Peptides against a protein of PDB entry 5ONS. Designs and how they scored, part 3

Target 1, 181 residues: chain A of PDB entry 5ONS
Amino acid sequence: MFKKFDEKENVSNCIQLKTSVIKGIKNQLIEQFPGIEPWLNQIMPKKDPVKIVRCHEHIEILTVNGELLFFRQREGPFYPTLRLLHKYPFILPHQQVDKGAIKFVLSGANIMCPGLTSPGAKLYPAAVDTIVAIMAEGKQHALCVGVMKMSAEDIEKVNKGIGIENIHYLNDGLWHMKTYK

## One batch from the design tools (peptide; aimed at target 1 I102)

Design b1_p8_8 (made by RFdiffusion4)
Pose (drawn by RFdiffusion4):
Structure b1_p8_8 (pose): chain A 181 residues (1-181), chain P 8 residues (1-8)
Amino acid sequence: as target 1 above (181 residues)
Amino acid sequence: SEAEELMN
């Protein structure tokens, strides 16, 4: 989603949200990520203004104190930014690719099933369309936010095709935009 | 690389 994204060519503007809208967004975040509920007062303090950074192709980025928290396209599901995920790794279920796939996902490639079924990889049960944190064999931190395109069971069996869609990866355009200011 | 460092 952000492979060729930068602030100049992609950010149209930034709107500050009203209280009515903030509550609605928080509710959606709760529905989508149940375990995030106890942490929202910390992530989105009552005191701080909440802004949406509007981007081309109807991408929205939710910001608090200039920190990028979540993003979505159209009115689709929210995804955590990798920076937020690094602070709260439990927000998402995990999938671990083998170390050989690291270079490909850091270049924006989608995750193929061999990257999940090979030794060094760990594949956990997941239904299709689940938003997952991509972990790397031998690495402590997540490197990609993905969406299951095949269920985990199908990935084990079919073992060919895109297993996980690469949505956001380390040092993509979104990662480079460290803060909005 | 910077990405490799971030993964540690």

Design b1_p8_8_s1 (made by RFdiffusion4, then SolubleMPNN; from b1_p8_8, 3 letters changed)
Fold by OpenDDE base, seed 5:
Structure b1_p8_8_s1 (fold): chain B 181 residues (1-181), chain A 8 residues (1-8)
Amino acid sequence: as target 1 above (181 residues)
Amino acid sequence: SEAEEALL
């Protein structure tokens, strides 16, 4: 989603949200990520304006005080940014790729099944279309936010093709955006 | 890159 993304070229505008819209978004976030509810007040303090940065390809980035928190495309589900996920790693269920897959993921490649079933990988139960944090063998912080293209069960038994789609990865265009005020 | 991996 952000492999060729550049703030200067791909941001269209920024809007400040009304109170009612903010309430709706907070409810959506709690529905998607129930564990975030106790933390939502410090992530999105009531006194701080919430903004949406509108980008090309129907991408929207939710921001508070310039911090990029979540993004979505075509008003689909929200994804946490890696920067938020690094602060709150429990927001997403995890999958772990082996060490050999790291360089490929960091180049924007999708995660192939063998990288999730090999020694050093850890594959946890997850349905198709689940948004997941991609961890790496021997590493602490998520390197990627992805979407399950197969269930964990199918990844194990088929073990061929794209297991997880790479949506947002470390050092992509969104990562380099850092803040937007 | 290895520099990126160091951030993980």
Scores: peptide ipSAE 0.285, ipTM 0.869, DockQ to the pose 0.483
OpenDDE base, seeds 1, 2, 3, 4: peptide ipSAE 0.281, 0.065, 0.063, 0.076; ipTM 0.870, 0.776, 0.774, 0.786

Design b1_p8_8_s2 (made by RFdiffusion4, then SolubleMPNN; from b1_p8_8, 4 letters changed)
Fold by OpenDDE base, seed 3:
Structure b1_p8_8_s2 (fold): chain B 181 residues (1-181), chain A 8 residues (1-8)
Amino acid sequence: as target 1 above (181 residues)
Amino acid sequence: SEAEKALE
């Protein structure tokens, strides 16, 4: 989603949200990520304005105090930014790729099944279409936010093709945006 | 790289 993304060229505008809209978004986030509810008040304090950075290709980025928190495309599901996920790693269920897959993920490549079933990888139960944090063998922080294209069960059984779609990864255009006020 | 530092 952000492989060719550049803040200077791909951001259209930024709008400050009304209180009612913020409440609606918070409810959506809790529905998507039930575990975030106890933390949402410190992630999005009531006293702080919430903004949407509108980008090309129908991408929207939710920000508070300049911090990029979540993004979505075409009114689809919200994804946490890696910067938020690093602070709250439990927001998403995890999958772990082996060391050999790291360089490919960091180039924006989708995660192939063998990278999730090989020694050094860890594959946890997850249904298709689940948004997941991609962890790396021997590393502490998530390197990618992805979407299961196959269930964990099918990844193990078939073990060929795209297991997880790469949506947002370290060093992509969103990562380099850092902040926006 | 910046990504490598964040990945640690």
Scores: peptide ipSAE 0.177, ipTM 0.862, DockQ to the pose 0.855
OpenDDE base, seeds 1, 2, 4, 5: peptide ipSAE 0.115, 0.162, 0.114, 0.091; ipTM 0.830, 0.852, 0.834, 0.802

Design b1_p8_8_s3 (made by RFdiffusion4, then SolubleMPNN; from b1_p8_8, 3 letters changed)
Fold by OpenDDE base, seed 2:
Structure b1_p8_8_s3 (fold): chain B 181 residues (1-181), chain A 8 residues (1-8)
Amino acid sequence: as target 1 above (181 residues)
Amino acid sequence: SEAEEALE
């Protein structure tokens, strides 16, 4: 989603949200990520304005105090930014790739099934379409936010093709967009 | 950060 993204070229505008809209978004976030509810007040304090950065290709980035928190495309599900995920790693269920897959993930490549079934990888139960944090062998912080294109069961069984779609990864265009005020 | 280390 952000492989060729550049803040200077791909941001259209920024709007400040009304209170009612913010409440709706918070409810959506809790629905998607039930575990975030106890933390939402410190992530999105009531006293702080919430903004949407509108980008090309129908991408929207939710921000508070300049911090990039979540993003979505075409009114789809919200994804946490890696920067938020690093602070709250429990927001997403995890999958782990082996050391050899790291360079490919960081190039924006989708995660192939063998990279999730090999020694050093850890594949946890997850349904298709689940948004997941991609971890790596020997690393503490997530490298990527992805979407399961197969269930974990099918990844193990089929072990061919794209297991997880790479949505947002370290050093992509969104990562380089540190803040936006 | 470890993220930066991962990028090296």
Scores: peptide ipSAE 0.103, ipTM 0.819, DockQ to the pose 0.264
OpenDDE base, seeds 1, 3, 4, 5: peptide ipSAE 0.101, 0.086, 0.067, 0.073; ipTM 0.808, 0.813, 0.787, 0.800

## One batch from the design tools (peptide; aimed at target 1 Y88 L143)

Design b1_p9_1 (made by RFdiffusion4)
Pose (drawn by RFdiffusion4):
Structure b1_p9_1 (pose): chain A 181 residues (1-181), chain P 9 residues (1-9)
Amino acid sequence: as target 1 above (181 residues)
Amino acid sequence: ALPPVEPDF
């Protein structure tokens, strides 16, 4: 989603949200990520203004104190930014790719099933369309936010094709936009 | 919350 993204060519503007809208978004975040509820006062303090950074192709980035928290396209599901996920790694279920796939996902490639079924990888049960944190064999921190395109069971069995769609990865355009200011 | 990091892969 952000492979060729930068602030100049992709950010149209930034709107500050009213209280009515903030509550609605928080509710959606709760529905989508149940375990995030106890942490929202910390992530989105009552005191701080909440802004949406509007981007080309109907991408929205939710910001608080200039920190990028979540993003979505159209009115689709919210995804945590990798920076927010690094602070709260439990927000998402995990999938671990083998170390050989790291270079490909850091270049924006989708995750193929061999990257999840090979030694060094760890594949956990997940239904299709689940938003997952991609972990790497031997690495402590997540490197990609993905969406299951095949269920985990199908990935074990079919073992060919895109297993996980690469949505956001370390040092993509979104990662380079450290703050909005 | 954990401290912010800049991972090197």

Design b1_p9_1_s1 (made by RFdiffusion4, then SolubleMPNN; from b1_p9_1, 4 letters changed)
Fold by OpenDDE base, seed 2:
Structure b1_p9_1_s1 (fold): chain B 181 residues (1-181), chain A 9 residues (1-9)
Amino acid sequence: as target 1 above (181 residues)
Amino acid sequence: MLPEVEPVY
């Protein structure tokens, strides 16, 4: 989603959300990520305005105090940014790729099944379309936010093709955006 | 909550 993303070229505008809209978004976030509920007032304090940075290709980035928190495309599901995920690693279920997959993930490539089934990888139960944090063998912080394109069960059985779609990865255009005020 | 980091890969 952000492989060729550049803040100067791909951001259209920024709008401040009304209270009613913010409440709706918070409810959506809790529905998507039930574990975030106890933390949501810390992540999005009531006193702080919530903004949406509107980008090309129907991408919207939710921000509070300049911090990029979540993003979505075409009114689809919300994804946490890696920066938020690093602060709250439990927001997403995890999958772990082996060392060999790291360079490909960091180039924006989708995660292939062998990178999830090999020694050094860890594959946890997850259904198709689940948004997941991609961890790496020997690393502490997530390097990617992805979407399961196969169930964990099918990844193990088939062990061929795209297991997880790469949505947002470390050092992509969104990562380099850092803040937006 | 964990501090903001610039992870090394």
Scores: peptide ipSAE 0.334, ipTM 0.904, DockQ to the pose 0.909
OpenDDE base, seeds 1, 3, 4, 5: peptide ipSAE 0.266, 0.249, 0.248, 0.328; ipTM 0.821, 0.817, 0.796, 0.904

Design b1_p9_1_s2 (made by RFdiffusion4, then SolubleMPNN; from b1_p9_1, 4 letters changed)
Fold by OpenDDE base, seed 1:
Structure b1_p9_1_s2 (fold): chain B 181 residues (1-181), chain A 9 residues (1-9)
Amino acid sequence: as target 1 above (181 residues)
Amino acid sequence: MLPDVEPVY
């Protein structure tokens, strides 16, 4: 989603959200990520305005005090940014790729099944379309936010093709934005 | 909550 993304070229505008819209978004976030509920008040304090950075390709980024928190495309599901995920690593279920897959993930490549089934990888139960945090063998912090294109069960059985779609990864265009006010 | 870090890969 952000492989060729640049804030100078791909950001259209920034709008401040009304209270009612913020409330609706918070409810959506809790629905998607039930475990976030106890933390949502410190992630999105009531006293702080919430903004949407509108980008090309129907991408919207939720921000509070310039921090990039969540994003979505075409009114689809919300994804946490890696920066938020690093603070709250439990927001998403995890999958772990092996050491050899790291360089490919960091180039924006989708995650192939062998990178999730080989020694050093850890594959946890997850259904198709589940948004997941991609961890790496020997690393503490997620390197990617992805979407399961196959169930964990099918990844193990088939062990061929794209297991997880790469949505947002370290050093992509979104990562390099850092903040936006 | 964990502190801000700049991961190195």
Scores: peptide ipSAE 0.293, ipTM 0.863, DockQ to the pose 0.866
OpenDDE base, seeds 2, 3, 4, 5: peptide ipSAE 0.290, 0.052, 0.052, 0.049; ipTM 0.868, 0.652, 0.667, 0.665

Design b1_p9_1_s3 (made by RFdiffusion4, then SolubleMPNN; from b1_p9_1, 5 letters changed)
Fold by OpenDDE base, seed 2:
Structure b1_p9_1_s3 (fold): chain B 181 residues (1-181), chain A 9 residues (1-9)
Amino acid sequence: as target 1 above (181 residues)
Amino acid sequence: MLPEVDPVY
């Protein structure tokens, strides 16, 4: 989603959200990520305005105090940014790729099944279309936010093709955006 | 070419 993203070229505008809209978004976030509910007032304090940065390709980035928190495309599901995920690693279920897959993930490539089934990888139960944090062997922080294109069960059985779609990865255009006020 | 990884990683 952000492989060729550039803040200067791909941001259209920024709008401040009404209270009612913020309430709706918070409810959506809790529905998507039930574990975030106790933390939501910390992540999005009521006193702080919530903004949406509107980007090309129907991408919207939710921000508070300039911090990029979540993003979505075409009013689909919300994804946490890696920067938020690093603060709250439990927001997403995890999958772990082996060391060999790291360079490909960091180039924006989708995660192939062998990178999830090999020694050094850890594959946890997850249904297709689940948004997941991609961890890496020997690393502490997630390097990617992805979407399961196959269930974990099918990844193990088939072990061929794209297991997880790469949505947002470390050092992509969104990562380098850092803040937006 | 791979970008330089953030030190946090």
Scores: peptide ipSAE 0.117, ipTM 0.650, DockQ to the pose 0.094
OpenDDE base, seeds 1, 3, 4, 5: peptide ipSAE 0.060, 0.103, 0.112, 0.101; ipTM 0.625, 0.645, 0.661, 0.638

Design b1_p9_1_s4 (made by RFdiffusion4, then SolubleMPNN; from b1_p9_1, 3 letters changed)
Fold by OpenDDE base, seed 3:
Structure b1_p9_1_s4 (fold): chain B 181 residues (1-181), chain A 9 residues (1-9)
Amino acid sequence: as target 1 above (181 residues)
Amino acid sequence: MLPDVEPVF
């Protein structure tokens, strides 16, 4: 999603949200990420304005105090930014790729099944279309936010093709944006 | 509050 993204070229406008819209978004986030509920007042304090940065290709980035928290495309599901996920690693279920897959993931490549079934990988139960944090062998923080294109069961059985779609990765255009005030 | 430090991958 952000391989060729640049803040100067791809941001269209920034809108401060009304209180009613913020309430709706908070409810959507709790529905999508139930574990975030106790933390949501810390992530999105009531006293702080919430903004949406509108980008090309119908990308929207949710921000508070300049921090990039969540993004979506075409009013689809919300994804946490890697910067938020590094602070709150429990927001998403995890999958782990082997060391060999790291360079490909960091180039924006989709994650192939062998990178999830090989020695050094860890594959956990997950359904198709689940948003997941991609961990790497020997690393502490997630390197990617992805979407399961096959179930964990099918990845293990078939062990061929795209297992997880790469949505957002370390050092992509969203990562380099850092803050927006 | 969490510390305002950038994590190392």
Scores: peptide ipSAE 0.078, ipTM 0.621, DockQ to the pose 0.424
OpenDDE base, seeds 1, 2, 4, 5: peptide ipSAE 0.077, 0.061, 0.055, 0.033; ipTM 0.641, 0.636, 0.635, 0.619

Design b1_p9_2 (made by RFdiffusion4)
Pose (drawn by RFdiffusion4):
Formats: structure tokens, C-alpha cells, sequence
Structure b1_p9_2 (pose): chain A 181 residues (1-181), chain P 9 residues (1-9)
């Protein structure tokens, strides 16, 4: 979603949200990520203004104190930014690719099933369309936010095709936009 | 929350 994204060519503007809208977005975040509820006062303090950074192709980025928290396209599901995920790694279920796939996902490639079924990889049960944190064999921190395109059981069996869609990866355009200011 | 430090991938 952000492979060729930068602030100049992709950010149209930034709107500050009213209280009515903030509550609604928080509710959606709760529905989508149940375990995030106890942490929202910390992530989105009552005191701080909440802004949406509007981007081309109807991408929205939720910001608090200039920190990028979540993003979505159209009115689709929210995804955590990798920076938020690094602070709260439990927000998402995990999938671990083998170390050989790291170079490909850091270049923006989708995750193929061999990257999840080979030794060094760890595949956990997941239904299709689940938003997952991609972990790497031998690495402590997540490197990609993905969406299951095949269920985990199908990935084990079919073992060919895109297993996980690469949505956001380390040092993509979104990662480079460290803060909005 | 957790403090993130850059990791070499």
C-alpha cells in the first residue's frame, strides 16, 4: 500500500477530528482489535487532538501528537502502523516467515506459501482476511503488516500462491514518514 | 508499551 508513497506526492491534507468522530473510530478499533481496548487511553489520550492525514487513493492515517497509529483505505479495516505495533506487538496475531523471505518482503513482495511452510518459518492458524503481524525467523520485531489471502490451513496444503498480502513493511513510504508535522 | 530499538534485518 505504501511502496511508492511519500508525503509530497501522496498527502493531500490533514483534518482534526471532532469528538463525535473520535468516539466512533475508537469503537471501530475496539471491534477490530479487542485486546487494544485497555490501551487506548494510552495510545489516544483524552487530552490530545486526533487527526486524519488524507492521502491519495482514499488512504487515511490516524495521528495523535504527530505519531502515526493506524491507517485504512476507503472505509475498509484499520491496520496498525508498524511503529505502533512495535510498541504494542500483541495487537495482532503473528505469522513468521523463514529468514530467506526477509529480503523479498522488505522490497515490497507479497508472501508466498513457501515462505511460511519452510523450516525456520512458523505458520499459525488463521482465517482468510485476518490482519497479521509478520515476524521473521531470528528477529524480535515485526517487519510487515499483512492480510491472509489464503487461510493457514490452505497455505499448508496448497503451498503455492500468495499466502499473505504485504500491506505495510519496514522502510516503505509510510515507515519513512516518521511523524506528521 | 514497549520501547523499540532499531533492529538490523
Amino acid sequence: as target 1 above (181 residues)
Amino acid sequence: SFTYEEEDF

Design b1_p9_2_s1 (made by RFdiffusion4, then SolubleMPNN; from b1_p9_2, 5 letters changed)
Fold by OpenDDE base, seed 5:
Structure b1_p9_2_s1 (fold): chain B 181 residues (1-181), chain A 9 residues (1-9)
Amino acid sequence: as target 1 above (181 residues)
Amino acid sequence: MLEYVEEEF
């Protein structure tokens, strides 16, 4: 989603959201990520305006005080930014790739099944379309936000093809955006 | 923290 993204080239505008819209978004975030509910007040304080940065390709980035929190495309599900996920690692279920997969993930490549079933990987139960944090063997922080293209069960059984779609990764265009005020 | 993550990889 952000492999060729540049803030100067791909941001269209920024809008401040109305209270009713913010309430709807908060409810949606709690529905998607139940574990976020106790933390949502500090992530999105009531006193702080919530903005959406509108980008090309129907991408919208939710921001508070310039901090990039979540993004979505075409009114789809919200994804946390890596920057938010590093603060709140529990927002997403995890999957772990082996050491060999790291360089490919950081190039924006999708995660292939063998990179999730190898001895250095850890594959946890997850259904198709689940948004997941991609961890790496021997590393502390998530390097990618992805979407399960196969269930964990099917990844193990088939062990071929794309297991997880790479949506947002460390050092992509969204990562380099850092803040937006 | 953010710079540390970049250095981790």
Scores: peptide ipSAE 0.453, ipTM 0.882, DockQ to the pose 0.355
OpenDDE base, seeds 1, 2, 3, 4: peptide ipSAE 0.450, 0.449, 0.448, 0.435; ipTM 0.882, 0.882, 0.882, 0.879

Design b1_p9_2_s2 (made by RFdiffusion4, then SolubleMPNN; from b1_p9_2, 7 letters changed)
Fold by OpenDDE base, seed 5:
Structure b1_p9_2_s2 (fold): chain B 181 residues (1-181), chain A 9 residues (1-9)
Amino acid sequence: as target 1 above (181 residues)
Amino acid sequence: MLEYVPEEY
């Protein structure tokens, strides 16, 4: 989603949201990520304005005080930014790729099944379309936010093709935005 | 909360 993304070229505008819209978004976030509810007031304090940065390709980035929190495309599900996920690593269920997959993920490549079934990988139960944090063998922080293209069961069984779609990864265009005020 | 360490990659 952000492989060729550049803030200067791909941001269209920024809109400050009304209270009713913010309330709706918070409810959506709780539905998607039930574990976030106790932390939502800390992540999105009531006193702070919430903005959406509108980008090309129907991408919207949710921001509070310039911090990039979540993003979505075409009004689909919200994804946490890696920067937020690093602060709150429990927001997403995890999958772990082996050491060899790291360089490919960081180039924007999708995660292939063998990278999730190898000895250095850890594959946890997850359904198709689940948004997941991609962890890496021997690393502390998530390197990628992805979407399960196959269930964990099918990844193990088939063990061929794209297991997880790479949506957002370290050092992509979104990572380099850092803030937007 | 955790501080991210992008340099580990």
Scores: peptide ipSAE 0.421, ipTM 0.801, DockQ to the pose 0.717
OpenDDE base, seeds 1, 2, 3, 4: peptide ipSAE 0.418, 0.416, 0.414, 0.414; ipTM 0.780, 0.796, 0.798, 0.796

Design b1_p9_2_s3 (made by RFdiffusion4, then SolubleMPNN; from b1_p9_2, 6 letters changed)
Fold by OpenDDE base, seed 4:
Structure b1_p9_2_s3 (fold): chain B 181 residues (1-181), chain A 9 residues (1-9)
Amino acid sequence: as target 1 above (181 residues)
Amino acid sequence: MLEYVPEDY
C-alpha cells in the first residue's frame, strides 16, 4: 500500500473529525481489535482532537497529536501503523517469518507460505482475511502489518503461494512520515 | 537501511 508512497506527493488534505465521528471510529476499532479497548483512551484521549490525513488511492490515516495511529483504504478495515503496534504489540495477532524472509518483506514483497512454515518461523491459528502483525525470527519488533490470504491451517497444508499480503512494512512510505500535524 | 528503523533491524 505504501511502497511508492510519498507524503509530499500522495497526501491530499487533513481534516479534523467531529466528536460523533470519533466515537463511531472508536467503536469500529474496538470491534476490529477487542484487546485495544482498555487502552483506547490512552491511545486516543478524549481531550485530544482526531484528524484524518486524506491520501491518494482512497487512503486515510487517523492521527492524534500528529501521531499516525491507524489507516484504511476505501473505507475498508483499519490497520494499526507499525509505530502504534510497536507500543501496543498485542493489538494484532502475530505471525513470525524466518530470517530469510526478512529482506523480501522489507522490500514490500508478500509473505510466501514457506517463509511461515520453515524452521525459525512461527505460524499461529488465524482465519483468512485476518489482519496480523508480522514478526521475524530473532527480532523483537514487528516488521510488517499484513493480511492473511490463506488460513494458517491452509498455509501449513498447501505451503505454496502467498500466505500473507504485505500491507505496511518498516521503512515504507508510511513509516517515513513519522508524524503529521 | 537508509532510514531509521528499530534497533533490532
Scores: peptide ipSAE 0.301, ipTM 0.767, DockQ to the pose 0.158
OpenDDE base, seeds 1, 2, 3, 5: peptide ipSAE 0.276, 0.296, 0.272, 0.277; ipTM 0.752, 0.765, 0.750, 0.761

Design b1_p9_2_s4 (made by RFdiffusion4, then SolubleMPNN; from b1_p9_2, 3 letters changed)
Fold by OpenDDE base, seed 3:
Structure b1_p9_2_s4 (fold): chain B 181 residues (1-181), chain A 9 residues (1-9)
Amino acid sequence: as target 1 above (181 residues)
Amino acid sequence: SLEYVEEDF
């Protein structure tokens, strides 16, 4: 989603959200990520304005105090940014790729099944279409936010093809954006 | 995070 993203070229505008819209978004976030509820007032304090950075290709980035928190495309599901996920790693269920897959993930490649079933990888139960944090062998923090294209069970059984779609990864255009006020 | 270094890219 952000492989060729550039803030100067791909951001259209930024709007400050009304209170009612913010409340609706918070409810959506709790529905998507139930574990975030106790932390949401810390992540999005009531006193702080919430903004949407509108980008090309119908991408929207939710920000508070310049911090990039979540993003979505075409009003689909919200994804946490890696920067938020690093602070709150429990927001998403995890999958772990082996060491050899790191370079490919960091180039924006989708995660192939063998990278999730090989020694050094860890595959946890997850349904298709689940948004997941991609962890890596020997690393503490997520390197990617992805979407399960197969269930964990099918990844293990079939063990070929795209297991997880790469949505957002370290050093992509969104990562380099850092903040937006 | 600096745990991902140049060798990872």
Scores: peptide ipSAE 0.310, ipTM 0.844, DockQ to the pose 0.163
OpenDDE base, seeds 1, 2, 4, 5: peptide ipSAE 0.034, 0.270, 0.059, 0.233; ipTM 0.632, 0.830, 0.706, 0.772

Design b1_p9_3 (made by RFdiffusion4)
Pose (drawn by RFdiffusion4):
Structure b1_p9_3 (pose): chain A 181 residues (1-181), chain P 9 residues (1-9)
Amino acid sequence: as target 1 above (181 residues)
Amino acid sequence: SEQDVVNEY
């Protein structure tokens, strides 16, 4: 989603949200990520203004104190930014790719099934369309936010095709936009 | 439970 994204060519503007809208978004975040509920007062303090950074192709980025928290396209599901995920790794279920796939996902490639079924990889049960944190064999921190395109069971069996769609990866355009200011 | 942001890659 952000492979060729930068602030100049992709950010149209930034709107500050009213209280009515903030509550609605928080509710959606709760529905989508149940375990995030106890942490929302910390992530989105009552005191701080909440802004949406509007981007081309109807991408929205939710910001608090200039920190980028979540993003979505159209009115689709929210995804955590990798920076928020690094602070709260438990927000998402995990999938671990083998170390050989690291270079490909850092270049923006989708995750192929061999990257999940090979030794060094760890594949956990997941239904299709689940938003997952991509972990790397031998690495402590997530490197990609992905969406299951095949269920985990299908990935084990079919073992060919895109297993996980690469949505956001370390040092993509979104990662480079450290803060909005 | 909050952690640092790290890029080890």

Design b1_p9_3_s1 (made by RFdiffusion4, then SolubleMPNN; from b1_p9_3, 3 letters changed)
Fold by OpenDDE base, seed 1:
Structure b1_p9_3_s1 (fold): chain B 181 residues (1-181), chain A 9 residues (1-9)
Amino acid sequence: as target 1 above (181 residues)
Amino acid sequence: MAQEVVNEY
């Protein structure tokens, strides 16, 4: 989603959200990520305005005090940014790729099944379309936010093709955006 | 934190 993303070229505008819209978004976030509920007040304090950075390709980024928190495309599901995920690693269920997959993930490539079934990888139960944090063998922090294109069960059985779609990865265009006020 | 993560990879 952000492989060729550049803040200067791909951001259209930024709007400050009304209270009612913020409440709706918070409810959506809790629905998607039930475990976030106890933390949502410190992630999105009531006293702080919430903004949406509108980007090309129907991408929207939720920000508070310039920090990029969540994003979505075409009003689909919300994804946490890696920067937020690193602070709250439990927001998403995890999958772990092996060492050999790291450089490919960091180039924006989708995650192939062998990278999730080989030694050094860890594959946890997850349904198709689940948004997941991609961890890596020997590393502490997620390098990617992805979406399961196959269930964990099918990844193990089929063991070829795209297991997880790469949505947002370390050092992509969104990562380099850092902040936006 | 952010720079530390980058340094991991």
Scores: peptide ipSAE 0.610, ipTM 0.950, DockQ to the pose 0.239
OpenDDE base, seeds 2, 3, 4, 5: peptide ipSAE 0.602, 0.608, 0.601, 0.606; ipTM 0.947, 0.950, 0.947, 0.949

Design b1_p9_3_s2 (made by RFdiffusion4, then SolubleMPNN; from b1_p9_3, 3 letters changed)
Fold by OpenDDE base, seed 1:
Structure b1_p9_3_s2 (fold): chain B 181 residues (1-181), chain A 9 residues (1-9)
Amino acid sequence: as target 1 above (181 residues)
Amino acid sequence: PAQEVVNEY
């Protein structure tokens, strides 16, 4: 989603959200990520304005005090940014790729099944379309936010093709935005 | 910090 993304070229505008819209988004986030509920007040304090950075290709980035928190495309599901995920690593279920897959993930490539089934990888139960944090062998922090394109069960059985779609990865265009006010 | 994460990789 952000492989060729640049804030100078791909950001259209930024709008400050009304209270009612913020409430709706918070409810959506809790529905999508139930475990976030106890933390949402510190992630999105009531006193702080919430903004949407509107980008090309129908991408919207939710921000508070310039911090990029979540993003979505075409009003689909919300994804946490890696920056937020690093602060709250439990927001997403995890999958772990092996060492050899790291360079490909960081180039924006989708995660192939062998990178999730090989020694050094860790594959946890997850259904298709689940948004997941991609961890890496020997590393502490997620390097990617992805979406399961196959269930964990099918990844193990089939063990070929795209297991997880790469949505947002370390050092992509979104990562390099850092903040936006 | 975010930079430390980058340095992991």
Scores: peptide ipSAE 0.607, ipTM 0.948, DockQ to the pose 0.238
OpenDDE base, seeds 2, 3, 4, 5: peptide ipSAE 0.600, 0.606, 0.598, 0.605; ipTM 0.946, 0.948, 0.946, 0.947

